# Designs tried in a protein design run: peptides against a protein of PDB entry 3QIS. Part 182

Target 1, 334 residues: chain A of PDB entry 3QIS
Amino acid sequence: PSLELSRREFVFENVKFRQLQKEKFQISNNGQVPCHFSFIPKLNDSQYCKPWLRAEPFEGYLEPNETVDISLDVYVSKDSVTILNSGEDKIEDILVLHLDRGKDYFLTISGNYLPSCFGTSLEALCRMKRPIREVPVTKLIDLEEDSFLEKEKSLLQMVPLDEGASERPLQVPKEIWLLVDHLFKYACHQEDLFQTPGMQEELQQIIDCLDTSIPETIPGSNHSVAEALLIFLEALPEPVICYELYQRCLDSAYDPRICRQVISQLPRCHRNVFRYLMAFLRELLKFSEYNSVNANMIATLFTSLLLRPPPNLMARQTPSDRQRAIQFLLGFLL

## One batch from the design tools (peptide; made by RFdiffusion4, then SolubleMPNN)

Design b2_p19_6_s3 (from b2_p19_6, 10 letters changed)
Fold by OpenDDE base, seed 3:
Structure b2_p19_6_s3 (fold): chain B 334 residues (1-334), chain A 19 residues (1-19)
Amino acid sequence: as target 1 above (334 residues)
Amino acid sequence: SASDFLKETRERLRKEIYE
């Protein structure tokens, strides 16, 4: 069996978080026998492609002189955004199109990724006074490394932030401040806030706006701005409540005094973001008659974002653990 | 209060972001 491929090199320029890109090519059976094709893993890989890439179809049959279109889809989700922002991964892959009892055909995937404030650590973002797209990639790496070291020092209650670091970090990321300040100004009376989904085009515009500028006003509807805040919190490499404190939050969920002590042990940026969000959400709850927002809805929604189980415990989360996590957040909303 | 912290944080960061 043999195949003819219309294209073997694919370039995905300016790949962005949550923006789907598609490239298509044709494969044709130029042989005299039916053939089965499939994308196969390379020798040391578990998957035929990186998590941000897929082929559709990834397998199939071709009769003699049959042609099929294959779509290569590039999509950066929350699961790939952090490693692409840090430059640990890149928009580069090699696909192996295997033909049963035939040859292997290699496809080259290349391109560039544009960094996002979505999927960047709270620690790094507190050090970024400018939009992330203005920050050199080399400096992004340094900021993530420094942010990890400062997080560890903060958790250990070690030496105060050396006053000699030329720029004081922001109290909270500017991106969180922009989103929350917009919602506070314009969305407190918005009916069905956090219940109505945003528009996908507006969400992309908000992400691009936060990555490239410091706007006076965020574009889009209040629903899109609210959903952008949820997406931001979901995309964080570490949740606002650090993984190290997860179990202690569950254990303290019914003791408001211990809950406050647990939050006091968060790294400075995480603690500030948590307090800022809780203060905003408590203000929003005062307008429940207008916005249809209640404490149980908010606690349920934000628990999955702010108090995520550590990756090693995700598969073991019980309904009781979920209820304790919700109860923990309720103690800050009521 | 939580409201005071929200106000102070909003005012401080407005200055730190736009000045």
Scores: peptide ipSAE 0.519, ipTM 0.949, DockQ to the pose 0.893
Fold by OpenDDE base, seed 2:
Structure b2_p19_6_s3 (fold): chain B 334 residues (1-334), chain A 19 residues (1-19)
Amino acid sequence: as target 1 above (334 residues)
Amino acid sequence: SASDFLKETRERLRKEIYE
């Protein structure tokens, strides 16, 4: 069996978080026998492609002289955004199109990724006074390394971060401030806030706006701005409540005094973000007659974002653990 | 209060972001 491929080199320019890109090519059976094709893992790989790439179809049969279109889809989810932001991974891959009892055909994937404030650590974002797209990639790497070292120091040493005036981190990331300040100004009376989904086009505009500028006003509907806040919190490499405190939050869920002590042990940036979000959500709950928002709904929604189980425990989260996590958050909303 | 903290944080960060 043999195949002819219309193209073997693919370039994905300006890949962004949550923006789907597609490139297409044709494969033709130029042999005299039916053939089965499939994308196969390289030696030592578990998957035929990186997590941000997909082929459709990834396998199939071709009769003699048959042609099929294959789509190569590039999509950066929350699972790939952090490693692409740090430059640990890149928009580069090699696909192996295998023909049963035939040849392997190699496809080259290349391109560039545009960094996002989505999927960046709270510690790094507190040091970024400018939009992430204005930050050189080298400095972005340094900020992530420095953020890790300061987090580790803040967990090990109750030493106040040296108040050296010129490099003082923001109290909370500007991106979180922008989202929450917009919602506070314009969305407190919004019916079905956090219950109605945003528009995908508006979500992309909000992401691009936060990555490239410091706006006076965020574009899009209140629903899109609200969903962008949820997406931001979900995309964090570490949740607002650090993984190290997860079990202690569950254990303290019915003691409001212990809950406050657990939160006091968060790194400064995480603690500030938590307090800022809880203060906003408490203000939003005062307008429940207008926005249909209640404490149980908000606690249920934000618990999955703010108090995520560590990756090693995700598969073991019981309904009881979820209820304890919700109860923990309720103690800050009431 | 939570409202005071929200107000203070909003006003502080407004200056730090736009000045």
Scores: peptide ipSAE 0.515, ipTM 0.948, DockQ to the pose 0.910
Fold by OpenDDE base, seed 5:
Structure b2_p19_6_s3 (fold): chain B 334 residues (1-334), chain A 19 residues (1-19)
Amino acid sequence: as target 1 above (334 residues)
Amino acid sequence: SASDFLKETRERLRKEIYE
């Protein structure tokens, strides 16, 4: 069996978080026998491609002289955004198109990724006074390393040593402040806030706005700004309540005094973000007659974002654990 | 209060972000 490929080199320029790009090519059976094709893993890989790439179809049969279109889809989700922001991964891959009892055909994927404040750590973002797209990639790496060290010192309750000539970190990330300050000003009376989805085009504009500028006003509807806050919290590499405190939050869920003590042990930036969000959500609940927002809805929605199970426990979360997590958050909303 | 913390944080970060 043999295949003819219309293209073997693919370039994905200016790849962004949550922005789908597609490149298409054709494969043709120029042989005299039916053939089965599939994308296969390389020798050391578990998957045929990186998590941000997909082929559609990834396998199939071709009759003699049959042609099929294959789509290569590049999409950076919450699962790939952090490793691309840090430069640990890149928009580069090699796909192996295998022909059963035939040859391997290699496809080269290349391109560039544009960093996002979505999927960046709270610690790094507190050190970024400028939009992430203005920050050199080398400085982003240094900020993530410094942020990891500051988190570890905070968890160990080590006294911060001398504030060397490094700029004082923000109390909360400017991106969270911008989103919450917009919602506080314009969305407190918005009917069905956090219940109505945003528009995908407006969400992309909000992401691009936060990545490239410090706006006076965020573009889009209140629903799109509200959903952008949810996406931001979901995309965090570590949730606002650090994974190390997850079990202690569940164990304390019915003791409001212990719950407050657990939150006091968060790293400074995480603790500030948690307090800021809870203060905003409590203010929003005062307008429940206008916005139809209640404490149970908010607790249910934000618990999955703020109090995530550690990756090793995610598959084992019981309905009881979820109810305890909701009860923990309710103790800060009421 | 929670409302005082929200107000203080909003006013502080407005200065730190735009000044």
Scores: peptide ipSAE 0.536, ipTM 0.952, DockQ to the pose 0.905
Fold by OpenDDE base, seed 1:
Structure b2_p19_6_s3 (fold): chain B 334 residues (1-334), chain A 19 residues (1-19)
Amino acid sequence: as target 1 above (334 residues)
Amino acid sequence: SASDFLKETRERLRKEIYE
């Protein structure tokens, strides 16, 4: 069997978080026999492609002289955004299109990723006074490394914050401040806030706005701004409540005093973000008659975002653990 | 209070972000 491919090199320029890009090519059976094709893993890979890439269809049959269109879809989700922001991964891959009882065909995927404040650490974002797209990629790496070291120092309570660092970190990321300040100003009376989904186009505009500018106003509906906050929190490489404190939050869930003590042990930026979000959500709950928002709904929604189980425990989360996590958050909303 | 912290944080960060 043999195939003809219309293209073998694909370039995905300016790949962004949550923005789907598609490139198409054709494969044709130029042989005299039916053939089966499939994308196969390279040697030592578990998957035929990186997590941000997909082929559709990834397998199929072709009769003699049959042609099929294959879509190569590039989509950076929350699962790939952090490693792309850090430059640990890149928009580069090689696909192996295997033909049963035939030869392999290699496809080259290349491109560039545009960094996002989504999927960037709270520590790094607190140091970024400018939009992430204004920060050189080399400096993003340094900021993440420095942020890790400061987080460790903060957790160990060892070194007072060196007062001599000329640029004091922000108390909370500007992106969180922008989203929450907008919602506080304009969305407290919004019916079904956090219950109605935003518009996908508006979400993309909000992401691009936060990545490229410091706006006075966030574009889009209140629902889109609210969902953008949820997406931001979900995309954090480490949740607002650090993984290290997860179990202690569950264990303390019914003791409001211990809950506050656990939160006091968070790194400064995480603690500030947590307190800021809780203060906002408590303010939002005062308008429940207008926005139909209640503490149980908010706690249920935000618990999965703010208090995530460590990756190794995620598959083992019990309904009891989830209820304890919700109860922990409720103690800050009530 | 939580409301005071929200107000203080909003006012402080407004200066730190736009000044």
Scores: peptide ipSAE 0.521, ipTM 0.949, DockQ to the pose 0.903

Design b2_p19_6_s4 (from b2_p19_6, 11 letters changed)
Fold by OpenDDE base, seed 3:
Structure b2_p19_6_s4 (fold): chain B 334 residues (1-334), chain A 19 residues (1-19)
Amino acid sequence: as target 1 above (334 residues)
Amino acid sequence: SASDFLRETMEELRKEIYS
């Protein structure tokens, strides 16, 4: 069996968070026998591609002189955004198109990723006074490393971080401030807030706006701005309530005093973001007659974002654990 | 109040972001 490929090199320029890119190529059976093709893992890989890449179709049959179009889809989800923002991973891969009883065909994937404030740590964002696209990638790496070290120090030391000669970090990320400031000003009376989905085009505009600028106003509908806040919280590499405190939150869920003590143990930026979001959500609840927002809906929605189980426990989360997590958050909304 | 904290935090951050 033999294949002809129309292209073997693919370049995905300016890949962004949640923006689908597609490149197509053709494969043709130039042999005299039917053939089966498949994308196969490289030696020591479990998957035929990186998590941000897919081929469609990834396998198939070709009759003699048959041609099929294959789509290479690049999509950076919440699962890949953090490692791409840090430069730990890159828009580079090699695909192996295997022909049964034939040869392998290598496809080269390359490109560049544009960093996003989505999927960046709260600690790094608090140090980032400029839009992320204005920050050199080398400095982003340093900010993430320094942020990790300061988070660990903040968890271990009750001592105020020495106000060293570095610029004072923001109390909360500017991106969260911008989203919440917009929602507070314009969305308190918005019917079905956090219940109606945003528009995908508006969400992309909001993400691009937050990554590239400090706007006076966020573009898009109140629903799109509200969903952008949810996406931001979902994409955080570590949830607003740090994984280390997850079990303590569940254990304290019915004691409001212990709940407040647990929150006091959060790193400064995480604690500030938590308090800021709770203050905002409590304000929205005053307008429940207009916005249809209630405490149970908000607690259910935001608990999955703010109080995520640690990765090692995700598969083991019980309905009881979910209810305790919701109850923990309700104690800050009521 | 939660509203006062929200407003104060918003105004402090506004100054820090646009300074």
Scores: peptide ipSAE 0.386, ipTM 0.922, DockQ to the pose 0.908
Fold by OpenDDE base, seed 4:
Structure b2_p19_6_s4 (fold): chain B 334 residues (1-334), chain A 19 residues (1-19)
Amino acid sequence: as target 1 above (334 residues)
Amino acid sequence: SASDFLRETMEELRKEIYS
């Protein structure tokens, strides 16, 4: 069997977080026999493609003289954004289109990624006084490495090294401040806040705005700004409550004094963000008659974002663990 | 209050971000 491919080289320019890009090509069975095609892993890979890439269809049958369109979909989710922001991964891959009892066909994927403040660490963002798109990629790597070292020092309660010549980090990321400042000013009376989804176009505009500027006002509806805050918190490589404290939060969930002690052990930036968000959410709860926001809804929503199980425990989270996590957060909202 | 802390934090950060 043999296939003809209309294209074998694909370039995805200016790939952004949560922005789907599609490239299409055709495969044709120029043989006299039916053939089965599939995308197969390379010898050392578990998957036929990187996590940000998908082929649709990824397998199928072609009758003689049949042609099928294949879509190559590039989508950077929360699962790929961090490694692309750091330059650890790139918009480059090789797909192997295997023909059963035939030959392999190689497809080259290339392109460029545009860094986002979404999926960047809280520590790195606290050091970024300018929009992330103004920061050289080389400096992003250095900022993530320095941020990791400061997080570890803060967790160990090591005396801050003399903050000599380095600019003082922001208390919280400017992106979180911008989102919360907008919601505090304009969304406290918004009906169904955090219950109504945002518009996808507005979400993209908000992401692009935060990545490229320091606006006076965030574009889009209050619902889109609220969802952008949720997306931001979800995309954090390390949740606002660090993974190292997850179990202690669950264990302390019914003792408000111990809960506060656990939070006091967070790295400075994480602790500041947590306190800032809790203060904001408590303010929203005062307007519950207007915004339909209640403590149980907020605790349920934000617990999954702020108090994520460590990756090694994700598959083992019990309903009891989830209830403890919600109870932990409720102790800061009430 | 939590409201005072929020407002103070927001005003401090405003100065730091737009400085």
Scores: peptide ipSAE 0.389, ipTM 0.922, DockQ to the pose 0.931
Fold by OpenDDE base, seed 2:
Structure b2_p19_6_s4 (fold): chain B 334 residues (1-334), chain A 19 residues (1-19)
Amino acid sequence: as target 1 above (334 residues)
Amino acid sequence: SASDFLRETMEELRKEIYS
């Protein structure tokens, strides 16, 4: 069997978080026998492509002189955004198109990724006074490394951060401030807030706005701004409640005094974001007659975002653990 | 109140972000 490929080199320019890009090519059976094609893993790879890439179809049959269009889809989810922001991964891959009893055909994937404030650590964002797209990539790497070291120092109750020549970090990320300030001003009376989905186009505009500017107003509907806050919290490499405190939050869920003590042990940035969000959500609950928002709905929604199980425990989360996590947040909303 | 804390925090951060 043999194939002819219309293209073997693909370039994905300006790849962004949650923005789907597609490149298409044609394969043709120029042989005299039917062939089965499939994308196969390279040596030592578990998957035929990186997590941000997909081929559709990834396998199929071609009769003699038959042609099929294959779509190469690039999509950066929450699962790939952090490693692309840090430059640990890049928009580069090699696909192996295999023919049963035939040859391998190699496809080259290349491109560039544009960094996002989505999937960046709270500590790094507290040090970023400018939009992330204005920050040199070299400085982004340094900010993530420094942020890790500051978090560790804060957890260890070590020496007060020498207020060395480093500019004082923001109390909370400007992106969280912008989202919450908008929702506080314009969305407190919004019917079905956090219950109605946003528009995908508006979500992309909000993400691009936060990555490139410090706006006076966020574009889009209140629903899209509310969903952008949820997406931001979901995309954090570490949740607002650090993974090391997860079990203590569950164990304290029915003692409001212990819950407050656990939150006091958070790194300064995480603790400030948590207190700020809980203050906002308590204010939003005063308008429940207008926005149809209640404490149980908010606690259920935000628990999965703010109090994520550590990766090693995700597969073991019981219904009891979920209920304790909800009860923990309820103690800050009521 | 929680509202006062929210407003104070918003105004402090506004000064830090737009300064």
Scores: peptide ipSAE 0.401, ipTM 0.925, DockQ to the pose 0.956
Fold by OpenDDE base, seed 1:
Structure b2_p19_6_s4 (fold): chain B 334 residues (1-334), chain A 19 residues (1-19)
Amino acid sequence: as target 1 above (334 residues)
Amino acid sequence: SASDFLRETMEELRKEIYS
């Protein structure tokens, strides 16, 4: 069996969080026998491609002289955004198109990723007084390392934050402030807030706006701004309630005093974001007659975002654990 | 109040972000 490929090199320029890019190529059976093709893992890989890449179709059958179009789809989800922001991963891959009883064909994927405030740690974002796209990539790495060290110092209650000559971190990320400031000003009376989905185009504009600027106003509908807040919280590498406190939140869920003590043990930025969000959400609940927002809906929605189980426990989360997590958050909304 | 904390935090952060 033999294939002809119309292209073998693909460049994905300016890849962004949640922005789908597509490149297409054709494969043709230039042989005299039917052939089956598939994308196969490289040696030591579990998947035929990186998590941000997909081939469609990834396998198929071609009769002699048949041609099929293959789409290479690049999409950075919440699952890939953090590793791309840190530069741990890059928009580079090699695909192996295997032909049954035939040859392997190598496809080269390359490109560049544009960092996002989505999928960046709260600690790093509190140090970023400028939009992330203005921050040199080398400095992003340093900010993440420094953020880890400060998180540890904060958890250990050891060293007072040396009020040294380093620029004082923001109390909360500017991106969270921008989203909440907008929603507080314009969305408190928005009917079905957090219940109506945003527009995908507006979400992309909001993401791009937060990554590139410090606007006076966020573009898009209140629903899109509200969903952007949810997406931001979901994309955090470490949830607003750190994984280390997850079980303690569940254990304390029915004791509001212990719940507050658990929150007091969060790193400064996480604790500030949590308190800020809870204050905002309690303000929204005062407008329930207008926005149709209730405490149970908000608690259910935000619990999955703010109080995520550690990755190793995700598969073991019981309905009881979910109920405790919701109850924990309800104690801050009521 | 929670509203006071929200407003105060928003005003402080506004100064820190736009100054």
Scores: peptide ipSAE 0.379, ipTM 0.920, DockQ to the pose 0.958

